# Peptides against a protein of PDB entry 3V4O, part 112

Target 1, 234 residues: chain A of PDB entry 3V4O
Amino acid sequence: DQPLAKDKVALLIGNMNYREHPKLKAPLVDVYELTNLLRQLDFKVVSLLDLTEYEMRNAVDEFLLLLDKGVYGLLYYAGHGYENFGNSFMVPVDAPNPYRSENCLCVQNILKLMQEKETGLNVFLLDMCRKRNDYDDTIPILDALKVTANIVFGYATCQGAEAFEIQHSGLANGIFMKFLKDRLLEDKKITVLLDEVAEDMGKCHLTKGKQALEIRSSLSEKRALTDPIQGTEY

## One batch from the design tools (peptide; made by RFdiffusion4, then SolubleMPNN)

Design b2_p19_4_s2 (from b2_p19_4, 11 letters changed)
Fold by OpenDDE base, seed 1:
Structure b2_p19_4_s2 (fold): chain B 234 residues (1-234), chain A 19 residues (1-19)
Amino acid sequence: as target 1 above (234 residues)
Amino acid sequence: SAAAEQEARDALLQSFSPT
């Protein structure tokens, strides 16, 4: 039997115009294209650009209100970020320089909250730098996450915070989005789909040594973004 | 203004929220 989603909800955040950090360009087009693709997959999509800390927290809170048992939740973020002690942090546009964990949104904290909603699938697509923040030595005390077999992380990593961009289909995309958009509509298990994206990125001479896709998953079911919504005809 | 932008974003988010 084909897996069914109770609903499909996505929050897309693209931060570009940082006040105290280098400005980015790719998130604008990437968020736009991903929005269109996810809508074709019957996702309810909220897309926001250049969010302050306050706005990001509010956006996440509102996103969580859309989640419930069996709902597919997808969080996409493009912008500055860092990773300390296995925790990924999204950097708001008004973050100070240097920023610290209290200025940023922890992805693992969001995951915890999503787990409380008993979602059917949790997908995180993070197109951000994952370097350690040397100016933040704090270790977030996180409660142990429940072991759920429905989590997928896609980390689009690069050596620098500035995403490498490529002209594709008349639009300038980040490298991750360039390859993701070619496969996103395929009816495949999400981890298989992302693995194929990773392979495509690895074969590209422009991407080699500059950007890679890391996949972390506990997904044990054949869940796809193409899975139909329960109660709908397909 | 920043306040106006925040209000617009909040309104957008509320439009998607079931409650």
Scores: peptide ipSAE 0.019, ipTM 0.561, DockQ to the pose 0.018
Fold by OpenDDE base, seed 3:
Structure b2_p19_4_s2 (fold): chain B 234 residues (1-234), chain A 19 residues (1-19)
Amino acid sequence: as target 1 above (234 residues)
Amino acid sequence: SAAAEQEARDALLQSFSPT
């Protein structure tokens, strides 16, 4: 009864060197660590850093093309972002100051496209700020996501809408990745795994009441990142 | 160039297309 993936593909985006916004540091280490972990899980991983709007859109489009029936897809983003009226936006490094929705990638639009694919599993992990952008007057997207059984959304956020980093080994590491990396290789249903990560974040005195992981999913199958790829012998 | 880098990135993504 072990679920099988037709293939496993991951797109990791880490934006740090913003032109018109504060530079970040954690995404570099976070993307690197996540890349190594996902490769151990037999994911084909494309890791990209410091993407412009054009580059981000192209990367996402190409990633979506890789999502076919039975494929496991994982999209990870670390960088600046904002949330307006329930719509989340990823900010490219070349975004102006202030940035607006037309300069950014709308997460909900990507999620809609992802759920239209007959994938075995879709995981979208966001590690970004949830601050309100007062300069964006875009009307909220009214189209709700369809009920599907293969979408898992994780949104790492901090109370007060600011993500903070922990210095580790001379390098800054994101809080979310700090806890995620300890459990990512576990053979567990992905929603259970993420829930345990959320609990770990809640128990740590450094992150308790500060950093949290919001999980949204309708996944009804026992799908794990450790699920084997169909046709492969291990 | 930026265009060349983008093409390389796109090619990398395409190389991971399921077969």
Scores: peptide ipSAE 0.021, ipTM 0.552, DockQ to the pose 0.016
Fold by OpenDDE base, seed 5:
Structure b2_p19_4_s2 (fold): chain B 234 residues (1-234), chain A 19 residues (1-19)
Amino acid sequence: as target 1 above (234 residues)
Amino acid sequence: SAAAEQEARDALLQSFSPT
């Protein structure tokens, strides 16, 4: 009765050492901790730090190739980003200042490509601030997620572009990861899990009114990150 | 080199291809 994953694959990207933008710290620890957690969930995890545009595009392309029928995929990004009219962009470390869409990876384009896959579950998590980039005039992409795509999109947002790090268990995590890591191993439908994370963020005095988690999904099945891989017995 | 690093990254990702 429990859903089975054909395989579990994750790509984690943390960009910190930007050439022409403020350096970040949280992605390092966040990627590290998420890697460890996902491995406990039997994900095959590729964790990459400080990717150039070329490297990011290649990594994402390779990740997309791994997505197939019944596969559980998780893509996590922590770094600089921006959002224009609903289009979200991940910023590579070699992006110029100012950066534009041609220098960045469009999340909606990636999501579109994910929809072409018959994945068992596809989770896309963004930990980046939502801020307008006035130097980008990219036309809005308004395509909705396909109902059958089994995609869950989590967007950890900073109101007012304020990013905060919190010392947690001796490590300085980003706000999103602080709350996510406490629940990630729970055997719950992923949308329920993320919703609870969102609630936790909303109740915390440190994050209330400052950071929030937006969740969008086309998941109609009870899928969890804890779902076993087909052929594996415990 | 950057190219070698990218190749290594790509190879690593490919190694995770499901059966």
Scores: peptide ipSAE 0.020, ipTM 0.547, DockQ to the pose 0.016
Fold by OpenDDE base, seed 2:
Structure b2_p19_4_s2 (fold): chain B 234 residues (1-234), chain A 19 residues (1-19)
Amino acid sequence: as target 1 above (234 residues)
Amino acid sequence: SAAAEQEARDALLQSFSPT
């Protein structure tokens, strides 16, 4: 029996025009294409570009409010980021140089908040750098929250990927989105789908040894982005 | 303007409803 979603909601964030950091280009096209794909999957999609810290926090908060029992949620972020001591941070466009954890949004904190929502499926996709920030020595204290949601976390990471993707590959999309978009509409368990994307990335000469997709999941059910919304007929 | 952009963002978020 195919699982049903209570509803489908997605928040897509693409940060490009940083005030004090290198500008990016890929997030624009990536967010656009992902928006169109998710809408084909009957997601209600909010796509936002170039968010300040305040705006990002508000957007994430509003997204979290939409998560509820049985809801399918997808949060996508493309932009600058870093990882220190196992904690990943999304960097707002108004972040200072250097940025620190207090200027950024902690991914693990958001994931924990998502876990308490008892979602039918919750997907968090990150397309950002995964490198040490030498200017931040803080370790956020994260509260343990009840794990009640099916969470799938995808982390696409490449050292210098954004600059490489745009300048050297001539790709319209970021590398992650290039492969993701080819499979996103497939009626497959989301972890299987992402695993296939990871394999595709691994076979690409442009990304081999440079970019990988890390997948973490608490999903124990066969849930797909294609799952119908309850009360709808397909 | 920055204000107009923020208003647009807020409007988008407000339209983002599961109901």
Scores: peptide ipSAE 0.018, ipTM 0.558, DockQ to the pose 0.017

Design b2_p19_4_s3 (from b2_p19_4, 11 letters changed)
Fold by OpenDDE base, seed 5:
Structure b2_p19_4_s3 (fold): chain B 234 residues (1-234), chain A 19 residues (1-19)
Amino acid sequence: as target 1 above (234 residues)
Amino acid sequence: QAAEEEAALDSLLQSFSPE
């Protein structure tokens, strides 16, 4: 009855100190807090900040090596990004201005690779803007995805929109993490959990009309981040 | 008032967009 994970692995990337783009603040705190939460959920967490393209690609490669059949994989990204033709691109800190797809990491490509690992669950939490990058006119040719019915995307913002952080003196969460952290430990199907986060965001005056969570999922099983790891007893 | 409130709200937010 209770779904089991063979293992649970998360890669968290927070990019802030961009060389050729505006610097961000929230990813630092967001990655930190999410790391602590996911560890409480028995995830093996690799959290990294301010990654160059080379470092990001290496991190993803190492992340993929930890994935296998039945493993829960979670990728969190906070930083600059864009979305072209339904493909999400994470921007490394050393990306040029303007950046193009060849300078960035395509999330959907990572998903493809995760599917090849026959993971039990693929969760992407993307705290980045989803505006089109007009300076990138390339249409990525991606391999066809398999029908695995174990994919969840939590976009911090809706399609074509921007993600925001609270700008004040000191450190604060991004809008997405502000609400996500309050519910992340709940034992609920991940899509249900995110739906509740979406409602919380919608009720906030600060967020209303500015940022809305989008959930895109194909999840045929009741998978939760709280699912126990196979072979472990609690 | 609505415009002023919106402007005030915008000032509290920083976009993750480089553009």
Scores: peptide ipSAE 0.188, ipTM 0.666, DockQ to the pose 0.877
Fold by OpenDDE base, seed 2:
Structure b2_p19_4_s3 (fold): chain B 234 residues (1-234), chain A 19 residues (1-19)
Amino acid sequence: as target 1 above (234 residues)
Amino acid sequence: QAAEEEAALDSLLQSFSPE
């Protein structure tokens, strides 16, 4: 009764060189490391750095074209972001200061579109802040999601909290990726895997009380990133 | 090692909310 993926596709976006916002460093290494890991898991990975709004939207569109019934879709984002009214917004590098929802990509909208593809699994790994953007007073009206029970959110931080990165020897890793990379290849239900990552993060003296992983899921099947692709023998 | 890592911790992933 091993779950099977029709295919496995991942879009990784790391935004660091913002034009009108503080520059980041971690996304560079984090995207690289995650790319290698996901490829080991037989994901088809598209990794992009420093995307403008236009480029981000195009990347998402192209990503969606690769999704179909039973396909595992994973979206990873590292960069600036915010959360308003339960909606997560990814900030492109050319976003104005201050940015608003119309300048950003709403993750929940992407999820809706992914869901319409009848994917087997939708995973969002969001390494961004989740603070309220007070400059954006718009209440987004989003279409209701279908009840597909195949959704997993891994938030690098708690709602209303910040995400952090650690710079070492000229390289920087996000705290989330620091712990995620150690477990990503494990053959476990994705929510269980992330829960273990959360525990690792919680036990670390560097992050305890500062950054905590939040898992939000509706996943009724024991699906893992290690699930084999249909037609492939393992 | 831990101390160095702690010292290198940055909160660069910030949302832009007014104070």
Scores: peptide ipSAE 0.081, ipTM 0.622, DockQ to the pose 0.169; fails the geometry check
Fold by OpenDDE base, seed 1:
Structure b2_p19_4_s3 (fold): chain B 234 residues (1-234), chain A 19 residues (1-19)
Amino acid sequence: as target 1 above (234 residues)
Amino acid sequence: QAAEEEAALDSLLQSFSPE
């Protein structure tokens, strides 16, 4: 039988106007486009731009309140970020220079909290650089994750690499979103969908050798973003 | 309930939104 979602909730964060770091442009358009697509997939979408640390933490807390058993949760982030010891950190717009883990939100910590909600699917789409932050020597001690087999990470770039934005027709778009938006509505297992996005990115001469999508997942069921919500008729 | 919580989130945060 086809998998069903109890509900579908997405939190989209785009940070651009950093106070102490280079400003970005792509998150504005990317968040907007992804919002429209996810709404077509019957996601309840909260989209926010230029969040401070306090606001980001509040947004995540509110997002978690929307999650429950069987709910599909999707977190999208576009902005500055870094990865230390396999942990992804989203950088708020008011982060100092240099920033440290205490100033940022750890994605893996959010995942832990999502697991406690017994969600049906946890999808993280991280459109940020994944280079190590040399100014942060903190080694986070994280509790072991539960074996839920419902986790999907879509990294816009490879570990240690950078994510890029391109300007087209006066608008800047992230490379990841450029390819993701073409396939997001397809009725396919989310990992298969992302794999096809990765192939598209690899075939494009513009992005070949510059940016590559990385998929990290433990998904034991054929879950798709197109899965219908339980109790709804289409 | 989810819709109410979404509205509450928007009111609590003073950030721009593409919604």
Scores: peptide ipSAE 0.031, ipTM 0.457, DockQ to the pose 0.018
Fold by OpenDDE base, seed 3:
Structure b2_p19_4_s3 (fold): chain B 234 residues (1-234), chain A 19 residues (1-19)
Amino acid sequence: as target 1 above (234 residues)
Amino acid sequence: QAAEEEAALDSLLQSFSPE
């Protein structure tokens, strides 16, 4: 049977111009192209660049207000980040050097809040490094997640690994988006789609052995980004 | 209402993608 979404909402964040950290380039093009693709999939898309901590927190809050029972929520982030104790942290552009968890946004906390909204699908696409931050020894106390079986994580890199962008005089895609954009519109279960992206990345001689997509999911239904919105005519 | 909220967010936070 074809699953239905009550609505589809996406928040895309690309951080590039860091104040105290190396600047990036790829997020600009990546956010732009992903926005266009998701809009073709009838997502309501908010795309933002170079957000401070305050702005990021506000964006997430507003994003959560758009979520409700059965809504598909997608969060994409491209920028600096780290992973400590299985928790992913997105780094705002005004984060200090070194940054700590209190300066960053925890993805798992966002997931918890999304679950409280009884969303139909929660997708996180994280294009950031996943190395441990040795300057942050804080062990976050997170509430246990509900068993909703509607969660998909697409990590652009393996645990403890780095994410890369193409070096050009101009702007170009990051490695993850380079492959994701070619398949994103396919009518397939999101985990299957991402698995194919992972295979494409693995077959490419440019990225083989350098960067690999990791998929972490608990998805009991055949949910796809192409799923129609309830109440609409197709 | 959700659309209004989305528009407000874009305006306040200097959205990148044109609507």
Scores: peptide ipSAE 0.032, ipTM 0.444, DockQ to the pose 0.018

Design b2_p19_4_s4 (from b2_p19_4, 11 letters changed)
Fold by OpenDDE base, seed 2:
Order: sequence, then C-alpha cells, then structure tokens
Structure b2_p19_4_s4 (fold): chain B 234 residues (1-234), chain A 19 residues (1-19)
Amino acid sequence: as target 1 above (234 residues)
Amino acid sequence: EEEEEQAEIDSLLQSFSPE
C-alpha cells in the first residue's frame, strides 16, 4: 500500500540579484542541482531565477494550476526572506529596502491555496533567513489551514536565525542544499529524509552551531519524494 | 511525451521570468 502521487510538480525559485539588497550567489547553483535531482525523481520541475514580485506571483499562480487532487507539490525557495509571527515571506528581487509583507510572498498563503487543490503532499523547502523584519509591523490575519496532514516544511535555518552559503572556488552552495542534495534521492519518508539532513548539518564542524535545519510537519502518511506516479511504471 | 509536457510546463512559467 505504497502511497502514490497523481503527479509530481515542483517550483524552484532562486533569487540572488537583488536591486536594493545584498546579492547572493548560492541560489544559482542550488536551484540547478535541485532541479536535476527532482527530475530524477520524476518531478515536473520549473526552475526560475531572479523573480520580481510580479513574476513570483505569476509563477506561483501557474504552479498552482498544475496542482490537483493527489498531486505532490514542492516549492523550493532560495533567497532573502524573513519570518514574522510564524509566517514566512519570500523576498522578490525588486523588493524595496526595507521591504514589507505587501512586497513579498507569504508561504503560508501559498500553502492554503495548495490545500484547496487537495494535493497529496505539500513540501516547502525554504532556504532563506528567518530573522524578524522589524520594518514590517503587519500582523497577518491568515485563514485557518485545513487539517490535511500532508504538509512538510524544511527550513534551512532556525526561527530567528540566518541561512548561509559556502563559497568554494568561485562557486557557492547554500548550506542547506549542500546536505540536502546528498540524501534527496533516498527512498524515505520525507520527514525522515530531512531529519537525516539535519543530522548531517549538525555534525559538520563548518555548520555546527551556525545553521540548523528545522522540520515542521503534519504528515500522517509515509510519503516520499520517490513515490511513484499513479499509472506510470518506470 | 514527458519531455514535451515538461517543455510545455516550463514554457508557461518561464514566460514570466527573465531567465
């Protein structure tokens, strides 16, 4: 009784060339590597770089159109971000300085919309800082989420903390992706997989005490990224 | 077929990206 996905769709966003904020390097390589891995897992992957607010919103809308009952949806984001009151905000490259929630995309709002699609699995991999944005005084009033028990958040860093990249020989990888890529293809429940990634990150002397993965999930079924697509044998 | 489908999906979303 292995779980099956009706389909598997991923949207990967890497923002690095910010107009009013420090430029990043890791998202380029990280998105590329993750794209290749997810495609090996038979995900339909759309990877986009350096999106404006308008483009990000459009990308998310188009992504949502690909979701349906039983579809596995994965959203990966690498870039600037912040977290206020438990809500994660992805920062577009054209965001002002300082940015506010109205300039950004709220991940939890996306989750709500994904739930409305009756997806089989909702995975968010957020490679962004989670520091509070003191310039955003908005108290979000979010609609209550449905109890779908199919949600997994992989936060690259702890709440209130920063996410980092490691530069080597002119190339940069995010710390999260550095460890995630080594395990992503494993046939394991996604929360177990991420837990192992967390352990790897914690054991590395370069990252220990600097960045730690946080897993937040309500996943009642043994769903994995390796789950086969219904009606398709490979 | 899968490649064509992927290309179609990519085309739809890439139309809103500078990349």
Scores: peptide ipSAE 0.033, ipTM 0.485, DockQ to the pose 0.018
Fold by OpenDDE base, seed 5:
Structure b2_p19_4_s4 (fold): chain B 234 residues (1-234), chain A 19 residues (1-19)
Amino acid sequence: as target 1 above (234 residues)
Amino acid sequence: EEEEEQAEIDSLLQSFSPE
């Protein structure tokens, strides 16, 4: 009765060295640590830093090619971002100031494409701000999503709020990764795991009232990142 | 007192916001 993954594939993107926006620090360490953890979980991991719009789109395309029926797909993003009308946008390093949706990658569009691959699990971990972009009045018209009941969003912050990194601490994690890395290897349903991360973040004096994890899920099965890959013996 | 403590915490954090 143990759920099985046909394969497990992750794309990790950390954008820091923006051309027209403030530079970040944490994504470097966060991507590195998450890469090591996911590899311990037998994920095939592609980790990329400082991607242009063109490079980000190509990376997503290559990621999608690795997805198929029953495959676990995980997308992690750390960098600048925004949320308009419930749609999350990842900002490439070469995005203009101000940027618009046409300059960015819409996460919900990626989800749609993942659903077409009939994946076993779709996990999005978004370490970015979720403030509205007042310079973009475009209302995205997205195709209706399929009812797959295998979707999990972990937002590093709540709706309309900001995500943060710690300054003056050298190689410090972003706040989200600081707590996520302590739980990621646990053999638990992914939504339960993220709920525990949310509690840890809520108990910390540094983050209390400043940043709160939001979990949005439609997951009808007990799926975990620790689920074994079909055909492998452990 | 709470405001002063929050100000100290805020000084240690950098937002991922482009603003």
Scores: peptide ipSAE 0.276, ipTM 0.744, DockQ to the pose 0.894
Fold by OpenDDE base, seed 3:
Structure b2_p19_4_s4 (fold): chain B 234 residues (1-234), chain A 19 residues (1-19)
Amino acid sequence: as target 1 above (234 residues)
Amino acid sequence: EEEEEQAEIDSLLQSFSPE
């Protein structure tokens, strides 16, 4: 009765050294830690740092080539970002100031392409701000999504809110990753796992009232990151 | 006191905001 993945593939992007925007620190450590965890879960992981627009688009294209029917796809992004009209935009390191949608990658467009691959699971973990970009008045017209019931969004912060990193010590971590890493290996439905992460963030004095996880999902099956890959015998 | 405590907590955090 346990769901099986045909394969498990993850693309992790951490953007820190922006040319025209404030530099970040957490994405370096967060991508590294998440990479190690996902590899323990038998994901094929591609981890990239400080990508230009061109490099990000190429990375996504290559990621999509690894997806097929029944494959679990996970996209993690840490860096600057914004949300306009329900669409999430990841900001490349070479984005101008101010940036616009044409300079950025739309997550929902990536989702559409993943659906065309008939993936078994689509997980997006977005560690970025979700504030409105007032310099971009473009209303995106996106193609209609298919009804696949295999989509999970983990937003590090609430709609219209900011995401944070801890800078108390020389080593910076994103708030989202601080809590996610403690539960990521648990054999639970991915939405249940993220819900527990949300509770952990809410109980912590450091983050209570400052940052809250938002889960948006359409997942009709009990799919977990721990699901075995088809053809593997244990 | 609560305001001072919150200010201390906030000083430990850096926003991912470009602003």
Scores: peptide ipSAE 0.287, ipTM 0.750, DockQ to the pose 0.799
Fold by OpenDDE base, seed 1:
Structure b2_p19_4_s4 (fold): chain B 234 residues (1-234), chain A 19 residues (1-19)
Amino acid sequence: as target 1 above (234 residues)
Amino acid sequence: EEEEEQAEIDSLLQSFSPE
């Protein structure tokens, strides 16, 4: 049977104008393009740019309020970030230099809170670097995750690697978004869709040996971003 | 030639790294 979503909600965050770190360009266009695509998929989309720590935390809180049993939740982030001990940290625009975990938002903490909402699907698309932050040696104490079998991570790059944007042709996209946008509307299991995006990235001469998509998932059902919302006719 | 090609590719890319 066709899986149904109770609702579909997405939070998109693009951070570019950092106060104490190099400025980025791609997140503006990437958030815009992804917003349009997700709206075509009947997602309720909140798109925000250049968020401070306070604003990011508030945005996540508001996002969580929209989640409930069976709701599809998607979090997209484009900006500076790092990964320590398997935990992903999104860096707000007002983060100090150097930043630490206390200045950033931990994605795994957000995931835990999403699990408490009994969501139907949890998708994280993280367009950020995954290099270790040597200035933060703190081991975060994270609560144990539940076994919900509805989690998908799409990392724009490999562990310990960097993510890039293209600056040569027209509006600069992140490499991840460049390929994701071509397949996002396909009616496929989200992990299958991302796998195809990974293959497309692998065929590009610009990214070969430079950037590769990593998929981490525990998804036991054939959930797709195209899944209809319960009570609606298509 | 490979080094020149790689240099050209690198010039087209900007890292999201803070460094």
Scores: peptide ipSAE 0.289, ipTM 0.757, DockQ to the pose 0.766; fails the geometry check

